# Ledger of designs, part 80: peptides against a protein of PDB entry 3JWR

Target 1, 323 residues: chain A of PDB entry 3JWR
Amino acid sequence: TRELQSLAAAVVPSAQTLKITDFSFSDFELSDLETALCTIRMFTDLNLVQNFQMKHEVLCRWILSVKKNYRKNVAYHNWRHAFNTAQCMFAALKAGKIQNKLTDLEILALLIAALSHDLDHRGVNNSYIQRSEHPLAQLYCHSIMEHHHFDQCLMILNSPGNQILSGLSIEEYKTTLKIIKQAILATDLALYIKRRGEFFELIRKNQFNLEDPHQKELFLAMLMTACDLSAITKPWPIQQRIAELVATEFFDQGDRERKELNIEPTDLMNREKKNKIPSMQVGFIDAICLQLYEALTHVSEDCFPLLDGCRKNRQKWQALAEQ
Target 2, 298 residues: chain A of PDB entry 3JWR as posed
Amino acid sequence: TRELQSLAAAVVPSAQTLKITDFSFSDFELSDLETALCTIRMFTDLNLVQNFQMKHEVLCRWILSVKKNYRKNVAYHNWRHAFNTAQCMFAALKAGKIQNKLTDLEILALLIAALSHDLDHRGVNNSYIQRSEHPLAQLYCHSIMEHHHFDQCLMILNSPGNQILSGLSIEEYKTTLKIIKQAILATDLALYIKRRGEFFELIRKNQFNLEDPHQKELFLAMLMTACDLSAITKPWPIQQRIAELVATEFWEQGDQVGFIDFVCTQLYEALTHVSEDCFPLLDGCRKNRQKWQALAEQ

## One batch from the design tools (peptide)

Design b1_p24_1 (made by RFdiffusion4)
Fold by OpenDDE base, seed 5:
Parts: structure tokens; sequence; C-alpha cells
Structure b1_p24_1 (fold): chain B 323 residues (1-323), chain A 24 residues (1-24)
């Protein structure tokens, strides 16, 4: 395609030029081509292209295929969300110095997972999928969308000309797919809520050890969630704009719940409750985000900008909730 | 410790936060 030719022939700017190492990064000013160039740079600077012998054209095609399998009519859970999740992963690996704590296969898996974790997202949650009796709800009892996202990820990875993992041994390939699956499933906040207590307890007791395979898996799950939620850490103007996109998608779901399911939406999904957004954001930060970024910062102090950003945005949302 | 004290949530609050965050 013309898009593939343009991407494959383009000079890929440095990570410094693209600012993709910055936790404060914003994609708002980037074209789709520039987001793809950023993604190539992430793979290159993590040494994944070299270590796993990726063909440049295959990587370009894969990126474009991933991007194409996000819906354009979804306000938040689109390519830009996945791209921002992957950028936060890259920043956490590089600037947050987590790269040195992980294997190349784990890094490869996390980057693929971050880009793929919301593939074919429909702008509705698992609860809506269940209540609407969607065919996907017949395949999976829990984490319905996350299983679908992984299935889409696997489909793309196995598609002709998209096989970025073709340089791996059979065992490396299996290991990578296992980690990708676990990482995508970890973005289900139900699983986060269920598992976070174990992680926080290990941190509090100073018993956290990345050499333990179970604790490694737990850490990768927490890191995925930290990157997925990373919008809450962004500079206030960026955070506020992303919160508007999230609210738009939620209100679209709530409107569908009323119309299609004859259900009164929750306050979060209710357009008439827009005035509660600031207080709900404070609640979300306190309940979900703060402890995660505190724990991540304990594992690597260089991740502090995520925690600091989250705390600053809490203050901003609190000030709006008091108005 | 850089970590705050554990915040305890009700199952209803956890579910609300889950529904909230699975979208976020």
Amino acid sequence: as target 1 above (323 residues)
Amino acid sequence: SPMSEPIEFTEEEEQEFFEWGSHY
C-alpha cells in the first residue's frame, strides 16, 4: 500500500526528537505516520529489531495492521490509546530504567501487548458485552474483551507479511505469546484489583524479587496496568483532554444502555451526571492509581514522574470537585 | 515506605472502580 511504502521509506527520527522517552509525552499533535515512526523507534531502541532479526518492512506492515484493527469511531479506546500505552511502556523501560530488570523476550512481549491490548475495542465495557448477550460473551466468562484483544493480536502476528516474531525459536515464540496473553489479560481492571494486594504486600514487606517467576509475572501485570492508566499521570491539559475522550465514550455507552438495553446507566456512564466527573476522577485516583504508581516507584525510583503526575492531577480534579 | 496505607474498598466500590477503569 502507499501507506506502507511511505512508512518503510521514511527516516525514523531519534527517540529524543520524538520525545518518546518522556513521561509527559502527548500524541495530540502527531499524524498517524508519526505515531508509526515512534513505534518503529521504540522497537529499535529497545534492541528488539536487532535481537530478534525483524525485517523492517515486516515491522512496518505489522504496525500498520495493528493500527488498522483499532476502530476510528471509538472516542478513547482507539489506536491513540494503544500508542500512548506503548509509549508509556517505552518510557518506563528507558527513563524508568525497568529495561535492565527484564529479559529481551519480556520487553518484546510487553511492547507488543501494549500496542495490541485493546484491538477491535468497541467503545463498551465487559459489562455491556455481557448484558447485550454479545457472541463474545458466549466464548468467555470473564475478561471478555481482553481475550478478544489477544485473539486479534494473535491473528495479526500470524498474518502473511506481519510475522515480526519469525526470527524467534519455537520456545522463544511460545514464551513470548504466553507473556503477551498474560499482559493483555492483565489490563482487565478486575484482575488488577484481584492481584494488586499481593504485589503491594510484597513491596511493603520488602520481599519483592524479580528473580521469582511468579513475582515477575505479577510485576509485568502491574506494569501493564500502570501504562494503560498512564493518562492520569499526564500534564493537566493533556489529562483533562483525555478525560473528555473517556467521558465521551462512557456517555455513548450510557446512551446505548438506555436505548438498546433499557437500563439506567451508572453515574460514570450517565451524560446527565457530567458534573460528577471531577469527584469520580478523585475517587478513581485514590482507589486505583496512587498505590500502583507508589509501588512502581518503589521498584524503580526513576518512575517517580508517573506518581508525581498522578498526585498533581488529583489536586486539579479535587479543586474542580469543590466548585 | 513510599507506599500509602492500604485503602480498603467494599466489593461494590471495587466493582464500580473496575467498571470505571476497564474503560479508562
Scores: peptide ipSAE 0.046, ipTM 0.720, DockQ to the pose 0.762
Fold by OpenDDE base, seed 1:
Structure b1_p24_1 (fold): chain B 323 residues (1-323), chain A 24 residues (1-24)
Amino acid sequence: as target 1 above (323 residues)
Amino acid sequence: SPMSEPIEFTEEEEQEFFEWGSHY
C-alpha cells in the first residue's frame, strides 16, 4: 500500500526528537505516520529488531496492521490509546529503568501486548457484551474482550507479511505468546483488583523477588495495568482532554444501554451525571491508581514521575469536586 | 517513600470499583 511504502522509506527520528522516553508525552500533535515512526523507534531502541532479526518491511506492515484493526469511530479505545500505552511501557522500560530487570523476550512480549491489548475494541465494556448476549460472551466466561483482543493479536502475528516473530525459536515463540496472552488478560481491571493485593503485600514486606517466576508474572501484569491507566498520570491539560474522550465513550455506552437494553446506566456511563466526573475521578485514583504507582516506584524509583503525575491530578480533580 | 496503608474499602465501594474496573 502507499501507506506502507511511505512508512518503510521514512527516516525514523531519534527517541529524543520524538520525546517517547518522557512520561509527560502527548500524541495529540502527531499524525498517524508519526505514531508509526515512534513505534518503530520503540522496537529499535529496545534492541528487539536486532535481537530477533526483524525485517524492517515486516515490522512496518505489522504496525500498520495493528493500527488498522483499531476502530476509528471509538472515542477512546482506539489506536491512540494503544500507542500511548506502548509509549508509557517504553518510557517505563527506558527512563524508569525496568528494561534491566526483564529478559528480551519479556520486553518483546510487553511491547506487542501494549500495542495489541485493545484490538477491535467496540467502545463497550465486558458487562455490556455480557448483557447484550453477544456471541463472544458464549466463548468466554471472564475477560471476554481481553480474550478477543489476544485472538486478534495472534491472527495479525500469523498473517502473511506480518510475522515479526519469525526469527524466534519454537520455544522462544511459545514463551513470547504466553507472556503476550498473560499481559493482555492483565488489562482486565477485574483481574487487577483480584491480584494486586499479593503484589502490594510482597512490596510492603520487602519480599518482592523478580527471580521467582510467579512474582515475575505478577509484576508484568501490574506493569501492563500501570501503562494502560497512564493517562491519569499525564500533565493536567492532557489528563483533562483524555478524561473527556473516556467520558464520551462511556456516555455513548450508557445511551446504548438505555436504548438497546432498556436499563438505567451507572453514574459513570450516565450523560446526565457529568457533574460527578471530578468526584468519580478522585475515587478512581484512590481505589485503583495510587497504590499501583507507589508499588511500581518501590520496584524502580525512576518511575516516580507516574506517581507524582497521579498525585497532582488527584489534587486537580479534588479541587473541581469541591466547586 | 513507604507505601500508603491499604485503603480499606467497604464491600459496596469494592463492588463499585469492580464495576469501574469492568468499565475500563
Scores: peptide ipSAE 0.046, ipTM 0.717, DockQ to the pose 0.577
Fold by OpenDDE base, seed 3:
Structure b1_p24_1 (fold): chain B 323 residues (1-323), chain A 24 residues (1-24)
Amino acid sequence: as target 1 above (323 residues)
Amino acid sequence: SPMSEPIEFTEEEEQEFFEWGSHY
């Protein structure tokens, strides 16, 4: 395609020029082409292109295929969310120095997972999928959408001309797919809530050990969640704008819940409860985000900007909730 | 700084936060 030719022939700017190592990064000013260039830079600067012998054209095609399989009519869970998740992963690996704690296969899997974790997202949560008796709810008992996202990820990875993993051995390929699956499934916050206590306890007791395979898997799950939720850490103008996109998607779900399911939406999904957004954001930060970024910062102090951003945004949301 | 103590949530709050965070 003309898009692929343009991307494959383009000079890829440095990570410094693209600011993709910054935890404060924003994609708002970037074109779709520039987001694809940033993604190429992430793979290159993580040594993934070299170490796994990725063909540049195949990587370009894969990125464009991933981007194409995000829906354009979804306010938040679109290519830009996946791109921002991957950018946060890249920043955590580079600036947060987590790269030094992980294998190349783990890094490869996490970056693919971050870009792929919401593929074909429909702008509705697992609860809506279950309650609507959607065909996907018959395939999976839990984490319905995350299983679907992984299936979409696999479909793309196996598609002709998109096989970025073709340079891997059979064992490396199996390992990578296992980690990708675990990482995508970890973006189900219900799984995060179930598992986070073990992670926080290990950190609190100073017993956390990345050489333990189970603790490594647990850490990768927590890191995925930390990147997925990273909008909450962004500078206030960015956070506020992303929160508006999230609220838009949630209200669209709530409107569908009323219309299609004849149910009253929760306050989170209720357009009439827009005035509760600041207090709900404070609750979300306290309940879900703060301890995660605290724990991540204990694993790597260089991740502190995520925690600092989260704390600053909590103060901003609290001030709005008091108005 | 020490980690915050685990906040206990109701299953309903956990589900609401899950719904919220799945969209963040």
Scores: peptide ipSAE 0.045, ipTM 0.722, DockQ to the pose 0.740; fails the geometry check
Fold by OpenDDE base, seed 2:
Structure b1_p24_1 (fold): chain B 323 residues (1-323), chain A 24 residues (1-24)
Amino acid sequence: as target 1 above (323 residues)
Amino acid sequence: SPMSEPIEFTEEEEQEFFEWGSHY
């Protein structure tokens, strides 16, 4: 395609020029082409292209295929969300120095997972999919959408001309797919809530050990969640804009719940209760975000900008909730 | 700095926060 030719022939700027190592990064001013260039730079600077012998054209095609399999009519769960999740992963690996704690296969899997974790997202949660009796709800009992996202990821990876993993051994390939699946499934916050207590307790007791395979898997899950939720850590103007996109998608679901399911939406998804957003954001930060970024900062102190950003945004939301 | 003590939430609060975060 013309898009592929343009991407494959383009000069890829440095990570410094693209500012993709910054925790404060924003994609708002970037074109779709520039987001793809940033993605190439992430793979290159993590040594993934070299270590796994990726062909440049195949990587370009894969990135464009991933981007194409996000829906354009979804307010938040689109290519830009996946791209920002991957950028936060890249920043955590580089600036947060987590790269030094992981294998090349784990890094490869996490970056693929971050880009792929919401593939074909429909702008509705698992509860809506279940209550609407959607065909996907017949395939999976839990984490319905996350299983679908992994299936879409696997489909793209196996598609002709998109096989970025063709340089791996059979065992490396199996390992990578296992980690990708676990990382995508970890973006279900129900699983995060269920598992986070074990992670926090290991940190609190100073018993956390990345050489333990179970603790490694747990850490990768927590790191995926930290990157997925990373909008809450962004500078206030960026945070506000992303919160508006989230609210738009939630209200669109709530409107569909009323119309299609004949149910009253929760306050979060109720357009009429938009004035509760500041207080709900404070609650979300306290319940879900703060402890995660505290724990991540204990694993790597260089991740502190995520925690600091989250704390600053809590103060901003609290001030709005008091008005 | 020590980690903050775990804030315990009700199952209803956890579900509300879960619904929030599934779109975040």
Scores: peptide ipSAE 0.049, ipTM 0.729, DockQ to the pose 0.822; fails the geometry check

Design b1_p24_1_s1 (made by RFdiffusion4, then SolubleMPNN; from b1_p24_1, 11 letters changed)
Fold by OpenDDE base, seed 1:
Structure b1_p24_1_s1 (fold): chain B 323 residues (1-323), chain A 24 residues (1-24)
Amino acid sequence: as target 1 above (323 residues)
Amino acid sequence: MPMSEPKKFSEEEKQKILEYGEFY
């Protein structure tokens, strides 16, 4: 395609020029081509292209295939969300120094997972999929969409001309797919809530050990969630704009719940309760976000900008909730 | 940084946490 030719022939700017190592990064001013160039730079600077013998054209095609399999009519859970999740992962690995704690296969899996974790997202949550009796709800009992996202990821990875993992051994391939699956499934916040207590306790007791395979898996899950939720850490103007996109998508679901399911939506998805957004954001930060970024900063102090950003945004949302 | 002591959530706060897990 013309898009593939343009991407494959383009000079890829440095990570410094693209500012993709910054936790404060914003994609709002970037074209789709520039987001693809940033993604190539992430793979290159993590040594993944070299270590796993990726062909440049195959990587370009894969990136464009991933981007194409996000829906354009979804307000938040689109290519830009996946791209920002991957950028936060890249920043956490590089600037946050987490790269030095992980294997090349774990890094490869996390970057693929971050880009792929919401593939074919429909702008509705697992509860809506279940209550609407969607065919996917018959295939999976829990984490319905996350299983679907992984299936889409696997389909793309196995598609002709998209096989970025073709340089791996059979064992490396199996290991990588296992980690990708675990990482995508970990983006279900219900699973995060269920598992985070173990992680926080290990950190609090100073018993956290990345050499333990179970604790490694737990850490990768927490890191994925930290990147997925990273919008809450951004500079206030960016955070506010992303919160509007999230609210738009949630209100669209709530409107569908009323119309299609004949149910009253929860406050979070109720357009009539938009004035509660600031207080709900404070609640979300306190309940879900703060302890995660505290724990991550304990594992690597260089991740502090995520925690600092989250705390600053909590203060901003609190001030709006008091008005 | 020392991790903050585990915040004791009220039953209402626990319910809100569960709701967030279902809705996000």
Scores: peptide ipSAE 0.229, ipTM 0.821, DockQ to the pose 0.476
Fold by OpenDDE base, seed 2:
Structure b1_p24_1_s1 (fold): chain B 323 residues (1-323), chain A 24 residues (1-24)
Amino acid sequence: as target 1 above (323 residues)
Amino acid sequence: MPMSEPKKFSEEEKQKILEYGEFY
């Protein structure tokens, strides 16, 4: 395609020029082409292209295929969300120095997972999918959408001309797919809530050990969630704008719940309760986000900007909730 | 930095946390 030719022929700017190592990064001013260039730079600077012998054209095609399989009519869970998740992962790996704690296969899997974790998202949560008796709800009992996202990821990876993993051995390939699946499934916030207590306890007791395979898996899950939720850490103007996108998508679901299911939506998805957004954001930060970024900062102190950003945004939301 | 002592959540706060997990 013309898009592929343009991307494959383009000069890829440095990570410094693209500012993709910054925790404060914003994609708002970037074109779709520039987001793809940023993604190429992430793979290159993590040594993934070299270490796994990726062909440049195949990587370009894969990126464009991933981008194409996000819906354009979804307010938040679109390509830009996945791209920002991957950028936060890249920043956490580089600036946050987490790269030094992980294998190349784990890094490869996490970056693919971050870009792929919401593929074909419909702008509705698992509860809606279940209650609407959607065909996907017959395939999976839990984490319905996350299983679907992984299935879409696997489909793309196996598609002709998109096989970025063709340089891996059979065992490396199996390992990578396992980690990708675990990482995508970890973005189910319901699973995060169930598992986070173990992680926080290990950190608190100074018993956290990345050499333990179970603790490694747990850490990768927590890191995925930290990147997925990273909008809450962004400078206030960015955070506020992303919160509006989230609210838009949730209100669209709530409107559908009322119309299609005859259910009164919860306050979070109720358009009539939009004045509660600031207080709900404070509640979300306190209940979900703060402890995660505290624990992550304990694993790597260079991740402190995420925690600091989260704390600053809590203060901003609290001030709005008091008005 | 030592992690702050785990905030003890009330049963109501725990339910609210679970609700967040269903929506996001």
Scores: peptide ipSAE 0.224, ipTM 0.815, DockQ to the pose 0.474
Fold by OpenDDE base, seed 3:
Formats: structure tokens, C-alpha cells, sequence
Structure b1_p24_1_s1 (fold): chain B 323 residues (1-323), chain A 24 residues (1-24)
């Protein structure tokens, strides 16, 4: 395609020029082409292209295929969300110095997972999928969408001309797919809530050890969630704009719940309760986000900007909730 | 800094937070 030719022929700017090492990064001013260029830079600067012998054209095609398999009519869970998740992963690996704690296969898997974790997202949560009796709800008992996202990821990875993992051994390939699956499934916040207590306890007791395979897996899951939720850490103008996208998608779901399911939406998805957004954001930060970024900062102090951003946004949301 | 103790949330509050967080 003309898009592929343009991407494959383009000079990829440096990570510094693209600012993709910054935790404060925003994609709002970037074209789709520029987001793809940023993604190439992430793979390159993490040594993934070299270490796994990725062909440039194949990587370009894969990126464009991933981007294409996000829906354009979804307000938040689109390519830009996946791209921002991957950018946060890249920043955590580079600027947060987590790269030095992980294997190349783990890094490869995390980056692929971050880009792929919401593939074909429909702008509705697992609860809606279950309640609507969607065919996907018959395939999976829990983490319905995350299983679907992984299936989409696997489909793309195996598609002709998109096989970015073709340079891996069979064992490396199996390991990578296992980690990708675990990382995508980890974006189900229900699983996060279930597992986070173990992680926080290990950190609190100073018993956290990345050489332990179970603790490594747990850490990768927590890191994935930290990147997925990273919008909450962004500078206030960026956070506020992303929160509007989230609210839009939630209200669209709530409108569908009323219309399609005859269900009164929760406060989060109720357009009439828009004035509760600030207090709900404070609640979300307190319940879900703060401890995660605290724990991540304990693993690597260079991740502090995520925690600091989360704290600052909590204060901003609290001030709005008091108005 | 010491890790804060997890806030206790009701199952309903957790579900609402999950629903919100799935879109964040």
C-alpha cells in the first residue's frame, strides 16, 4: 500500500526528537504516520529489531496492521490508547531503567502486548459483553475482551508479511507468546485487583525479587497495568483531555445500556452524572492507581514521574470535586 | 516512602472502579 511504502521509506527520527522517552509524552499533535515512526523507534532503541532480526518492511507492515485493527469509532480504546500504552512502556523501560531488569524476550513481549492489548476493542467493557450475550461471552468465562485482544494479536502476528517473530527460535516464540498473553490478560483490572496485593506485600516487606519466575511474571503484569493506566499520570492538560475521551466512551456505553439492554447505567457511564467525574477520578486514583505507581517507583526510582503525575492529577481532580 | 495500606472498598465500589478503569 502507499501507506506502507511511505512508512518503510521514511527516515525514523531519534527517540529524543520524538520525545518518546518522556513520561510527559503526548500524541495529540502526531499524525498516524508519526505514531508509526515512533513505534519503529521503540523497537529499534530497545534493540528488538537487531536482536530478533526483524525485517524493516515486516515491522512496518505489522505496525500498520495493528493500527488498522483498532476501531476508529471508539472514543478512547483506539490506536492512540495502545500507542500511548506502548510509549509509556518504552519510557518505563528506558527512562525508568526497567530495561536492565528484564530479558530481551520479556521486553519484546511487553512492547507487542502494549500495542496489541486492546485490538478490536468495541468501546464497551466486559460487563456489557456479558450482559449483551455477545458471542465472545460464550467463548470466555472471564477477561472476555482481553482474550479476544490476544486472539487478534496472534492472528496479526501469524498473518502473511506481518511475522515480526519469524527470527525467533521455536522456544523463544513460545515464551514470547506466553508473555504476550499474560500481559494482555493483565490489563483486565479484575485480575490486577486480584494480584496486586501480593506485589504490594512483596514490595512492602522488601522481599521483591525479579529473579523469582513467579515474581517476574507478577511484575510484568503490574508494569503492563501501570502503562495501560498511564493517562492518569500525564500533565494535567493531557490528563483532562484523555479523561474527556474516557467519559465519552463510558457515556456511549451507558446510552447503549439504556437503549439496547434496558439497564440504567452506573454513575460512571451515566451522562446525566457528568458532574461526578472529578470525585470518581479521585476514587479511581486512590483505589487503583496510587499504590501501583508507588510500588513501581520502589522497584525503580526513575519511574517517580509516573507517581508524581498521578499525585498531581489527584490534587487537580480533588480541587474540581470540591467546586 | 512506605507503601500505603490498601483502602478497603466494597465489592460494589470495586466493580465501579473496575468498570471505570477498563476504559482508562
Amino acid sequence: as target 1 above (323 residues)
Amino acid sequence: MPMSEPKKFSEEEKQKILEYGEFY
Scores: peptide ipSAE 0.217, ipTM 0.817, DockQ to the pose 0.855
Fold by OpenDDE base, seed 5:
Structure b1_p24_1_s1 (fold): chain B 323 residues (1-323), chain A 24 residues (1-24)
Amino acid sequence: as target 1 above (323 residues)
Amino acid sequence: MPMSEPKKFSEEEKQKILEYGEFY
């Protein structure tokens, strides 16, 4: 395609030029081409292209295929969300110095997972999928969408001309797919809530050890969630704008719940409760986000900008909730 | 940095946390 030719022929700017190492990064000013260039740079600067012998054209095609399999009519859970998740992963690996704590296969898997974790997202949550009796709800009892996202990821990875993992051994390939699956499934906040207590306890007791395979898996899950939720850490103008996108998508779901399911939406999904957004954001930060970024910062102090951003945005949302 | 002490949540707060996990 013309898009593939343009991407494959383009000079890929440095990570410094693209600012993709910054935790404060925003994609709002970037074209789709520039987001793809950023993604190439992430793979390159993590040594994944070299270490796994990725063909440049195959990587370009894969990126475009991933981007194409996000819906354009979804307000938040689109390519830009996945791209921002991957950018936060890249920043955590580089600026946050997490790269030195992980294997190349783990890094490869996390980056693929971050880009793929919401593939074909429909702008509705697992609860809606279940209540609407969607065919996917018959295949999976829990983490319905996350299983679907992984299935889409696997489909793309196995598609002709998109096989970025073709340079891996059979064992490396199996390991990578296992980690990708675990990482995508970890983005289900219900799973995060179930597992985070163990992680936080290990951190508090100073018993956290990345050489333990179970603790490694747990850490990768927590890191995925930290990147997925990273919008909450962004500079206030960026955070506010992203929160509007999230609210838009949630209200669209709530409108569908009323119309299609004859259900009164929860306050999060209720357009009539728009005035509660600031207080709900404070509640979300306190309940879900703060301890995660504290724990991540304990693992690597260079991740502090995520925690600091989260704290600053809590103050901003609290001030709006008091008005 | 040391982690803060575990926040004690009421049963209502726990339910709200679970709701966030279902809705996000």
Scores: peptide ipSAE 0.226, ipTM 0.814, DockQ to the pose 0.486

